# Ledger of designs, part 4: peptides against a protein of PDB entry 2QAS

Target 1, 120 residues: chain A of PDB entry 2QAS
Amino acid sequence: PPEDLMQYEAMAQDALRGVVKAALKKAAAPGGLPEPHHLYITFKTKAAGVSGPQDLLSKYPDEMTIVLQHQYWDLAPGETFFSVTLKFGGQPKRLSVPYAALTRFYDPSVQFALQFSAPE

## One batch from the design tools (peptide; aimed at target 1 H70)

Design b1_p9_6_s4 (made by RFdiffusion4, then SolubleMPNN; from b1_p9_6, 4 letters changed)
Fold by OpenDDE base, seed 2:
Structure b1_p9_6_s4 (fold): chain B 120 residues (1-120), chain A 9 residues (1-9)
Amino acid sequence: as target 1 above (120 residues)
Amino acid sequence: MRHLGRPAP
């Protein structure tokens, strides 16, 4: 098969990452997500730009899934990454996750799913 | 409802 020098698949995935960004911006708006929508977000914990408590990230050396439903705070969806405060073991932790680190996005309320090929 | 981070399912 011919070589795709345009990298269309990468473009498509980047566009779909835009869906995640847009969804997070909705989640960050006043009042949060409209019920019953909630977000499962999976990302590579060792991807470039991922930031969080070392002990937390060390517990999940490959991937971690976070859920944005009823208990998330200060969600800040930037252009290249988002940050959010979540509780782990009852303790609030701040995570910063580049969209490029995402491997999965899922909204169970409407069974909307996206999967991404993140760098290993 | 509380949600915690977890390994990828």
Scores: peptide ipSAE 0.084, ipTM 0.766, DockQ to the pose 0.071
OpenDDE base, seeds 1, 3, 4, 5: peptide ipSAE 0.079, 0.081, 0.078, 0.071; ipTM 0.746, 0.749, 0.743, 0.730

Design b1_p9_7 (made by RFdiffusion4)
Pose (drawn by RFdiffusion4):
Structure b1_p9_7 (pose): chain A 120 residues (1-120), chain P 9 residues (1-9)
Amino acid sequence: as target 1 above (120 residues)
Amino acid sequence: PPVNEPEPP
């Protein structure tokens, strides 16, 4: 014991997914992130709400990490998900990722990191 | 997990 009927840990997890959304809004600002900041986003490929080229999603069965630093365009962070254009083998592609699909967040510049969807 | 690293300029 004790069983947590309030699920404080789960609420703290969701509250923290919001940091990723806030960080993506600063990155979507004209001019991008303040250097040397850049972002690693890891997400569940099969999590409902994610869309991308069928070929690309098949290459990454469960987890997929993307880096937002030197090569990303038209970052559009909505309130419940974000979409961004990235290049894979020199070919530009479009992705949509719900904040709920996120499992990890990392900015190597200040070594700030978050882990989600992990009740432990 | 696999990481897609961007090319530097």

Design b1_p9_7_s1 (made by RFdiffusion4, then SolubleMPNN; from b1_p9_7, 3 letters changed)
Fold by OpenDDE base, seed 1:
Structure b1_p9_7_s1 (fold): chain B 120 residues (1-120), chain A 9 residues (1-9)
Amino acid sequence: as target 1 above (120 residues)
Amino acid sequence: APVLVPEPP
């Protein structure tokens, strides 16, 4: 096949990442996600820009999935990354994840799934 | 991938 100098696949991936961003913005709006919608977000834990509790990220050195349903706080979906507070072991933990670090997005309520190629 | 579900306190 001919060489794609336009990098259309990458552009398509970015567009799809926009779906995740938009979904998170809806989740961050007053009232949160409309039930029964909830989000499974998978990302590379060592990707540039990912930040969170060291113990948690060390436990999952490659990839991990977080669930945004009813127990999340201060969801802040920015233009390049989102941050959210979740409780683990009874302690609030702040996670910041660039959209570029995402590998999977899933909403079980309607079986909507997206998969992305993320940096290694 | 491992799934991490947030827990209430």
Scores: peptide ipSAE 0.127, ipTM 0.779, DockQ to the pose 0.580
OpenDDE base, seeds 2, 3, 4, 5: peptide ipSAE 0.094, 0.121, 0.114, 0.087; ipTM 0.752, 0.776, 0.771, 0.749

Design b1_p9_7_s2 (made by RFdiffusion4, then SolubleMPNN; from b1_p9_7 with N4L E5L)
Fold by OpenDDE base, seed 1:
Structure b1_p9_7_s2 (fold): chain B 120 residues (1-120), chain A 9 residues (1-9)
Amino acid sequence: as target 1 above (120 residues)
Amino acid sequence: PPVLLPEPP
């Protein structure tokens, strides 16, 4: 196939990442996500811009999935990344994840799924 | 990939 100088695939990927951003903004609004919607978000832990507990990220050197359902705090969906607080082992953990680091997005309630190419 | 859930309520 001929060379795509427009980089349509990348444009499409960014558009789809916009769906995740929009979904998170809905989740961050007063009242949170409408039941039974909840989100499974998978991302590359070593991607540029990813930040969180060192022990947690070290434990999962490739990628990990977080679930936003009943317990999440201070969800802040920015334009390039989102941050959220989740409790693990009784301790609140703050994670910041660029949308560019995402590899999967899934809402089991309606079986809506997206996959992305992310930095290695 | 590993799934990390927040602790149960």
Scores: peptide ipSAE 0.076, ipTM 0.749, DockQ to the pose 0.710
OpenDDE base, seeds 2, 3, 4, 5: peptide ipSAE 0.076, 0.062, 0.076, 0.069; ipTM 0.744, 0.730, 0.751, 0.737

Design b1_p9_7_s3 (made by RFdiffusion4, then SolubleMPNN; from b1_p9_7 with P1S N4L)
Fold by OpenDDE base, seed 5:
Structure b1_p9_7_s3 (fold): chain B 120 residues (1-120), chain A 9 residues (1-9)
Amino acid sequence: as target 1 above (120 residues)
Amino acid sequence: SPVLEPEPP
């Protein structure tokens, strides 16, 4: 097959990452996500730009999934990354995740799923 | 993939 010098697949992936960003912005808006929508977000924990508590990231050295449904605070979806506070072991933990680190996005309520390639 | 779920409400 002919070589794709335009990198269309990568462009498409970037566009789809925009869906995640948009969804998170909706989640961060007043009132949060409309029920019953909630988000499962999977990312590579060692990807560049990922920031979080050492104990948490050490426990999940490859990738982990966070759930944004009932117990999350200060969701801040930026242009290149989002940050959010979740409780881990009863303690609040701040995570900062670049969209480029994402590998999966899923909303079980409507079975909407996206998968991405991320740096390993 | 491991899942970190926030504490139940």
Scores: peptide ipSAE 0.079, ipTM 0.738, DockQ to the pose 0.791
OpenDDE base, seeds 1, 2, 3, 4: peptide ipSAE 0.074, 0.034, 0.075, 0.075; ipTM 0.726, 0.600, 0.728, 0.733

Design b1_p9_7_s4 (made by RFdiffusion4, then SolubleMPNN; from b1_p9_7, 4 letters changed)
Fold by OpenDDE base, seed 3:
Structure b1_p9_7_s4 (fold): chain B 120 residues (1-120), chain A 9 residues (1-9)
Amino acid sequence: as target 1 above (120 residues)
Amino acid sequence: APVLVPQPP
């Protein structure tokens, strides 16, 4: 097959990462997500820019999934990464995740799923 | 497979 010098697939993937960003911005808006929407976000824990509790990230060296439904605070969806406070082991911890680190996004309420190829 | 880290409701 002909060589794609435009890298359309990569552009499409980046556009889809934008869907996650937009969804998180909706989640961060006043009132939060419209019920019953909630988000399962999977990301590579060792990806560049990922920041969080070292013990937690070490415990899950490949990837982990967080759920944003009821127990999350100070969700801040930036342009290149988002940060959020979640409780782990009963303790609130701040997580910062670049959109480029994402590998999966899922909203069970409408069975909307996205998969991404994140750098190892 | 992703490791789910659940949070209480």
Scores: peptide ipSAE 0.074, ipTM 0.741, DockQ to the pose 0.535
OpenDDE base, seeds 1, 2, 4, 5: peptide ipSAE 0.068, 0.069, 0.059, 0.062; ipTM 0.722, 0.738, 0.716, 0.724

Design b1_p9_8 (made by RFdiffusion4)
Pose (drawn by RFdiffusion4):
Structure b1_p9_8 (pose): chain A 120 residues (1-120), chain P 9 residues (1-9)
Amino acid sequence: as target 1 above (120 residues)
Amino acid sequence: PTHHGHPPP
């Protein structure tokens, strides 16, 4: 014991997904992130709400990490998900990722990191 | 398309 009927840990998890959303809004600002800041986003490929080229999603069965630093365009962070154009083998592609699909967040510049969807 | 990324070194 004790069984947590309030699920404080789960609420803290969701509250923290919001940091990712807020960070993506600064990155979507004209001019991008303040250097040397850049983002690593890891997400569940099969999590409902994610869309991308069928070929690309098949290459990454469960987890997929993307880096937002030197090569990303038209970052559009909605309130419940974000979409971004990235390049894979030189070919530009479009992704949509719900914040709920996120499992990790990392900015190597200040070594700030978050882990989600992990009740432990 | 609008580039939001940093120029590479």

Design b1_p9_8_s1 (made by RFdiffusion4, then SolubleMPNN; from b1_p9_8, 3 letters changed)
Fold by OpenDDE base, seed 3:
Structure b1_p9_8_s1 (fold): chain B 120 residues (1-120), chain A 9 residues (1-9)
Amino acid sequence: as target 1 above (120 residues)
Amino acid sequence: MRHLGHPPP
């Protein structure tokens, strides 16, 4: 096949990462997500810029999926990463995840799914 | 079903 010097597939991937960012901004607005919408977000835990408790990230050495439905706090969707507080084993943990680290986004309420290639 | 912040099983 011909060489794609425009890198259209990468552009499309980045545009779709923008969907996740926009969805998180909706989730961070007053009142949160409109029910029954909720988000499954999967990311590479070793990707550059991912930060959180060492014990938690060590437990999930490859990928981790978080759920944003009823129990999330201080969701801060920035331009390059988002941060959020979630409970794991009853303990609040702060995670920061670059959008570039995402591998999957899913809203079961409407069966909307996105899949991404994340850097190793 | 209600989903929590922790990873689903």
Scores: peptide ipSAE 0.048, ipTM 0.695, DockQ to the pose 0.099
OpenDDE base, seeds 1, 2, 4, 5: peptide ipSAE 0.046, 0.047, 0.047, 0.047; ipTM 0.699, 0.692, 0.690, 0.689

Design b1_p9_8_s2 (made by RFdiffusion4, then SolubleMPNN; from b1_p9_8, 5 letters changed)
Fold by OpenDDE base, seed 1:
Structure b1_p9_8_s2 (fold): chain B 120 residues (1-120), chain A 9 residues (1-9)
Amino acid sequence: as target 1 above (120 residues)
Amino acid sequence: MRDLGHPAP
């Protein structure tokens, strides 16, 4: 096929990342997500902008999935990245993940899924 | 190859 100089696929991907951002903003609003909605978010742990405890990220050298259901705190969805506090081994840990690092978004309650191409 | 991790409870 001919070369796509417009990079339409990338534009479409960014638009779909907007869905994740919007969903997280809903999750961050007072009252959180409306039950039974909950979010599985998968991202490349070595992507630029990903931040978190080194010991935790080292356990997941490629991708990591986090779940936003009942055990999450201080969800802060920014325009380019979101941050959230989750408990690992009973200890609260802060993660910051740029939307560009996402590879999968899934809400099992309604079987809504998105997949993305993320930086290696 | 994908190396997927899951949060600890």
Scores: peptide ipSAE 0.075, ipTM 0.725, DockQ to the pose 0.043
OpenDDE base, seeds 2, 3, 4, 5: peptide ipSAE 0.074, 0.074, 0.071, 0.063; ipTM 0.732, 0.738, 0.725, 0.731

Design b1_p9_8_s3 (made by RFdiffusion4, then SolubleMPNN; from b1_p9_8, 4 letters changed)
Fold by OpenDDE base, seed 1:
Structure b1_p9_8_s3 (fold): chain B 120 residues (1-120), chain A 9 residues (1-9)
Amino acid sequence: as target 1 above (120 residues)
Amino acid sequence: MRHLGHPAP
């Protein structure tokens, strides 16, 4: 097939990543997400820009799924990445995840799902 | 091989 120099598929993927960003901004607003909405976010743990406790990331060498429902703190959705504090084993830990690292977004309350290709 | 973690707060 002809070479797509415009990279339309990548553009479309980035546009859809914008949905995740927007959803996280809603989640970060006062009062959080409107019930019963909650978010499952899966990302490549070795992707560039992913930051968090080494011990935690070491446990998930490929992908990791976090849940934003009732127990998340200081969610900060930036323009290129978001950061959030979650408890793992009862201990609060800060994660920073670029939107580019995402592979899956899911809101089971309305069965809304997005899948992304992220760098391996 | 895929290694998916499901940590939940």
Scores: peptide ipSAE 0.057, ipTM 0.728, DockQ to the pose 0.043
OpenDDE base, seeds 2, 3, 4, 5: peptide ipSAE 0.053, 0.054, 0.055, 0.051; ipTM 0.698, 0.707, 0.715, 0.698; seed 2 fails the geometry check

## One batch from the design tools (peptide; aimed at target 1 Y40)

Design b1_p10_1 (made by RFdiffusion4)
Pose (drawn by RFdiffusion4):
Structure b1_p10_1 (pose): chain A 120 residues (1-120), chain P 10 residues (1-10)
Amino acid sequence: as target 1 above (120 residues)
Amino acid sequence: DWTLYEEILA
């Protein structure tokens, strides 16, 4: 015991997914992130709401990490998901990722990191 | 520089 009927830990997890959304809005600002800040985003490929080229999604069965630093265009962070154009083998592609699909967040510049979807 | 996250967490 005790069983947590309030699910405080789960609420704290969701509250923290919001940091990723807020960080992506700064990155979407004209001029991008304030250097040397850059972002690593890890997400569940099969999590509902994610869309991308069928070929690309098949290459990454469950987890996929993307880096937002030198090569990303048209970052569009909605309230419930974000979409971004990245390059894979020199070929530009478009992704949509719900904040709910996120499992990790890391900014190597200040070594700030978050882990989600992990009730432990 | 932590200013970015200080603003976000404020």

Design b1_p10_1_s1 (made by RFdiffusion4, then SolubleMPNN; from b1_p10_1, 3 letters changed)
Fold by OpenDDE base, seed 2:
Structure b1_p10_1_s1 (fold): chain B 120 residues (1-120), chain A 10 residues (1-10)
Amino acid sequence: as target 1 above (120 residues)
Amino acid sequence: SLELYEEILA
């Protein structure tokens, strides 16, 4: 097949990352997500811009999945990354994840799934 | 590999 110099697939992937951003903005709104919606977010821990507890990121050197349902606080979905407070090892820690670092997004309540290729 | 944080999932 002919070469795609427009990189349509990449553009489509970026557009779909926008779905994650929008979903997180809904989650961050007062009252949170409408039940029973909740989010499984998987990301590359070594991706550029990822910030979090050093010990945690060291423990999960490739990918890790966080669940946003009941035990999360101060979700702040920005334009290029989101941050959220979660308890790791019993301690609240701030995690910052660029949307570009995402590899999977899943809402079990409606079986909505997205997968992305994220460079390390 | 996919790694789930057990404390969050528990």
Scores: peptide ipSAE 0.037, ipTM 0.655, DockQ to the pose 0.031
OpenDDE base, seeds 1, 3, 4, 5: peptide ipSAE 0.028, 0.030, 0.029, 0.028; ipTM 0.632, 0.630, 0.650, 0.629

Design b1_p10_1_s2 (made by RFdiffusion4, then SolubleMPNN; from b1_p10_1, 3 letters changed)
Fold by OpenDDE base, seed 1:
Order: sequence, then structure tokens, then C-alpha cells
Structure b1_p10_1_s2 (fold): chain B 120 residues (1-120), chain A 10 residues (1-10)
Amino acid sequence: as target 1 above (120 residues)
Amino acid sequence: DLSLWEEILA
């Protein structure tokens, strides 16, 4: 097959990562996500730029899935990464995740799913 | 604790 010098697949995946960013920005807006929308976000825990509780990240050395539904605070979706406060084991902790670290995005309410190839 | 999917689904 002919060589794709445009790297369209990579461009398409980056565009789709933009969907996650946009969704998180909606979630961060006043009023939060419109019911019944909620988000499952899976990411590589060892990806560059990921930061969070050491014990939690150590417990999930490959990837983990967080849920943004009823218990999340101070969601801050930046241009390259988002940060959010979640409770793990009952304790609030700050998590920062670059969009590039994402491997899956899912909104069960409408069965909308995205999958991504993320670096280790 | 509803932050992890494992905690929600389990």
C-alpha cells in the first residue's frame, strides 16, 4: 500500500482527543454535565505528565479508569491536560492527566466510546 | 468511593 506521508490516522486521533477535551470543558462549566451524562476516562498511569497519589498510581502501574459522575471537584480542563479532585479510599486527591495519556473515553448514557493509542 | 470504575462496578 502507498505510504501515508500526511499521517492522517494520527491527525484523526488527535481530533478525537479534542472531543474528550471539549466534553470535559462542558463538565467543568456551571451546572456540570447535563443528566444523565457521565464520563469514564482511562489513561496510562506512567505516561509523561500524569501526576496523582503515589499509592494509587503504584497500585495501577499500567492504566486506570476514573469516573466523573457524582463525586468530582475542581475540574480544570486545560489545553494539553486536565486536572480534577477525586476521592480515593475516601480521601480527596488531585489528579492531572494529559489528553495524550488517554486510552479510552466512554459515556454510558449514550454509549459513546472512543479508543486511543497512548504512549507508555 | 465512586472515583474508580472498579469501585462502581464491583
Scores: peptide ipSAE 0.070, ipTM 0.702, DockQ to the pose 0.034
OpenDDE base, seeds 2, 3, 4, 5: peptide ipSAE 0.047, 0.048, 0.055, 0.044; ipTM 0.669, 0.674, 0.675, 0.663

Design b1_p10_1_s3 (made by RFdiffusion4, then SolubleMPNN; from b1_p10_1, 3 letters changed)
Fold by OpenDDE base, seed 2:
Structure b1_p10_1_s3 (fold): chain B 120 residues (1-120), chain A 10 residues (1-10)
Amino acid sequence: as target 1 above (120 residues)
Amino acid sequence: DLALWEEILA
């Protein structure tokens, strides 16, 4: 096929990352997500801009999946990244994840799934 | 990997 100098696929992927951002903004609204919606978010832990506990990120050197359903706090979806507080080993920890680091987004309640190629 | 889902879902 002809060379795509417009990089349409990449643009489409970026647009779909916008879906994740929008979903997280809904999740961050008062009352959270409408039941029974909840989110599985997978990201590359070594991606640029990912921030979190060193021990946790070291334990998951490639990818990790977080679940936003019952035990999350202070979800703050920004324009380029989101941050959220989760408990790991019983301790609350703050994670900051750029949308560009995402590799999977899934809402089991409606079986809505997105997959992304995230650079390391 | 699903990280500590049991704690998140508990």
Scores: peptide ipSAE 0.036, ipTM 0.665, DockQ to the pose 0.033
OpenDDE base, seeds 1, 3, 4, 5: peptide ipSAE 0.035, 0.033, 0.032, 0.034; ipTM 0.667, 0.649, 0.652, 0.652; seed 3 fails the geometry check

Design b1_p10_1_s4 (made by RFdiffusion4, then SolubleMPNN; from b1_p10_1, 3 letters changed)
Fold by OpenDDE base, seed 3:
Structure b1_p10_1_s4 (fold): chain B 120 residues (1-120), chain A 10 residues (1-10)
Amino acid sequence: as target 1 above (120 residues)
Amino acid sequence: DTALWEEILA
């Protein structure tokens, strides 16, 4: 088959990553997400730019999923990465995740799902 | 506390 020199699939994937960024920006706005919407975000823990508690990241050497519903604080969705404070074992921890590290996004309230290929 | 998952469960 013909070679795609435009790399349309990659462009489409980047556009879909934009959906996640936009969703997080909505979540970070005053009032948060409109109920019952909530987000399951999966990312590669070893991807470049990912930062957080070493013990937590070590516990999940490949990828992990965080839930943004009732217990999250200071969600800051930047242009290339987002950061958020979550409680693990009762202690607040800060996570920073580049959008490029994402592998899955899901909102169970409306069963909206996205999958991505993330670099190491 | 925040629930952590290795995979998304539907």
Scores: peptide ipSAE 0.041, ipTM 0.655, DockQ to the pose 0.039
OpenDDE base, seeds 1, 2, 4, 5: peptide ipSAE 0.040, 0.039, 0.038, 0.040; ipTM 0.671, 0.672, 0.656, 0.659

Design b1_p10_2 (made by RFdiffusion4)
Pose (drawn by RFdiffusion4):
Structure b1_p10_2 (pose): chain A 120 residues (1-120), chain P 10 residues (1-10)
Amino acid sequence: as target 1 above (120 residues)
Amino acid sequence: SDSFAGPVTP
């Protein structure tokens, strides 16, 4: 015991997914992130709401990490998901990722990191 | 790398 009927830990998890959304809004600002800040986003490929080229999604069965630093265009962070154009083998492709699909967040510049979808 | 399989190691 005790069983947590309030699910405080789960609420704290969701509250923290919001940091990723807020960070992506600063990155979507004209001029991008304030250097040397850049982002690593890890997400569940099969989590509902994610869309991308069928070929690309098949290459990454469960988890996929993307880096937002030198090569990303048209970052569009909605309230419930974000979409961004990245390059894979020199070929530009478009992704949509719900904040709910996120499992990890990391900015190597200040070594700030978050882990989600992990009730432990 | 700009992307890869699995989680990133902080």

Design b1_p10_2_s1 (made by RFdiffusion4, then SolubleMPNN; from b1_p10_2, 5 letters changed)
Fold by OpenDDE base, seed 2:
Structure b1_p10_2_s1 (fold): chain B 120 residues (1-120), chain A 10 residues (1-10)
Amino acid sequence: as target 1 above (120 residues)
Amino acid sequence: ASLFAGPYVP
């Protein structure tokens, strides 16, 4: 097959990553997500740009899923990454995750799911 | 479905 020099598939992937970004922006808006919407976000913990508590990330050397439903604070969805404060073991911890590190996005309320090929 | 806020690894 002919070589796709336009990288359309990558463009499509980026567009879909845009959905995640948009969803997070809605989640970050006053009032948060409209119930019963909530988000399951899976990402590669060793992907470039991922930052957070070393001990936490060390426990999940491949990937981990975070849930944004009832307990999340200071969600800041940037253009290339988002950051959020979540409680782990009762302790608030800050995570910063580039959208490029995402491998899955899921909203159980409407069974909306996305999967991504994340570089690591 | 849960008040869970943390890592989930299947």
Scores: peptide ipSAE 0.068, ipTM 0.695, DockQ to the pose 0.219
OpenDDE base, seeds 1, 3, 4, 5: peptide ipSAE 0.067, 0.066, 0.065, 0.065; ipTM 0.697, 0.688, 0.688, 0.687

Design b1_p10_2_s2 (made by RFdiffusion4, then SolubleMPNN; from b1_p10_2, 5 letters changed)
Fold by OpenDDE base, seed 4:
Structure b1_p10_2_s2 (fold): chain B 120 residues (1-120), chain A 10 residues (1-10)
Amino acid sequence: as target 1 above (120 residues)
Amino acid sequence: QSLFAGPYVP
């Protein structure tokens, strides 16, 4: 079979990652997400560009899921990555996650889910 | 409610 030199599958994956970016931008806007919408975001903790507390990332050497609902601050959804402050063990911690590191996205309120292939 | 969880999401 002919080779796909256009890499359409990768383009489609990037388009889907765009949904996450768009959702985060909505979440970062004044007023936040419209209730009851909230986001479960799973990512590879060792992926290039991922930054956060060493102890937390060490606790989850492969993947971890963060929840953006009631307790999150300074959500900054950039074009290639997003950053957000969350409380872990009562302590505020900053995480920076490239969209390329994402493996799952889920909004329980409407059972909307996306799955991605991220670098190991 | 947890602010984070393991790799599995409901």
Scores: peptide ipSAE 0.066, ipTM 0.699, DockQ to the pose 0.641
OpenDDE base, seeds 1, 2, 3, 5: peptide ipSAE 0.056, 0.064, 0.063, 0.065; ipTM 0.688, 0.685, 0.678, 0.685

Design b1_p10_2_s3 (made by RFdiffusion4, then SolubleMPNN; from b1_p10_2, 5 letters changed)
Fold by OpenDDE base, seed 2:
Structure b1_p10_2_s3 (fold): chain B 120 residues (1-120), chain A 10 residues (1-10)
Amino acid sequence: as target 1 above (120 residues)
Amino acid sequence: PDLFAGRYQP
């Protein structure tokens, strides 16, 4: 097949990352997500821009999935990344994840799934 | 799969 110099697939994926951003903005609104919606977000922990406790990220060197349902705080979805506080081992930890680091987004309540290629 | 306070690992 002919070469796609426009890189349409990449553009499409970037557009779909916007869906994640929009969903997180809904999740960050007062009252949170409308039940029973909740989010499973998987990302590459070594991707550029990912920030969090060194010990935590070292423990999960490739990917990790966070669940946004009931146990998350101060979700702040920015334009290029989102940050959120979650408990790990009983301790609250702040994570900052660029949307570009995402590899999977899933809402089990409606079986909505997105998968992305995220370079390390 | 295990779910621990906001973290899920299959």
Scores: peptide ipSAE 0.040, ipTM 0.655, DockQ to the pose 0.218
OpenDDE base, seeds 1, 3, 4, 5: peptide ipSAE 0.039, 0.039, 0.038, 0.037; ipTM 0.647, 0.651, 0.645, 0.650

Design b1_p10_2_s4 (made by RFdiffusion4, then SolubleMPNN; from b1_p10_2, 6 letters changed)
Fold by OpenDDE base, seed 3:
Structure b1_p10_2_s4 (fold): chain B 120 residues (1-120), chain A 10 residues (1-10)
Amino acid sequence: as target 1 above (120 residues)
Amino acid sequence: ETMFAGRYVP
């Protein structure tokens, strides 16, 4: 088959990553997400730019899924990454995740799902 | 809790 020198699939993937960024920006706005919307976000824990407590990341050496619903704080969706505070084992932890590290996005309230190929 | 292993959770 013909070679795609335009790399359309990669461009499409990047556009879809923009959906996640936009959703997080909505989640970070005053009042948060409109109920019952909530977000499951999966990312490669070893991807470049991912940062957080080493013990937590070591516990999930491949992928990790976080939930943004009722208990999240200081959600800061930047242009290339987002950061958020979540409780793990009752303790607040700060995570920073580049959008490029994402592998899955899901909002079960409307069964909206996206999948991505993330670089290491 | 707020974290899960794997790529798919309902």
Scores: peptide ipSAE 0.066, ipTM 0.722, DockQ to the pose 0.791
OpenDDE base, seeds 1, 2, 4, 5: peptide ipSAE 0.060, 0.063, 0.062, 0.062; ipTM 0.721, 0.713, 0.717, 0.691

Design b1_p10_3 (made by RFdiffusion4)
Pose (drawn by RFdiffusion4):
Structure b1_p10_3 (pose): chain A 120 residues (1-120), chain P 10 residues (1-10)
Amino acid sequence: as target 1 above (120 residues)
Amino acid sequence: PLPLPPPPAT
């Protein structure tokens, strides 16, 4: 015991996914992130709401990490998901990722990191 | 330890 009927830990998890959304809005600002800040986003490829090239998604069965630093265009962070154009083998592609699909967040510049979807 | 992400997609 005790069983948590309030699910405080789960609420704290969701509240923290919001940091990723807020960080992506600063990155989507004209001029991008304030250097040397850059972002690593890890997400569940099969989590509902994610779309991308069928070929690309098949290459990454469950988890996929993307880096937002030197090569990303048209970052569009909506309220419930974000979309961004990245390059894979020199070929530009478009992704849409719900904040709910996120499992990790890391900025190597200040070593700030978050882990989600992990009730432990 | 920090919950570091796996290698990025290529």

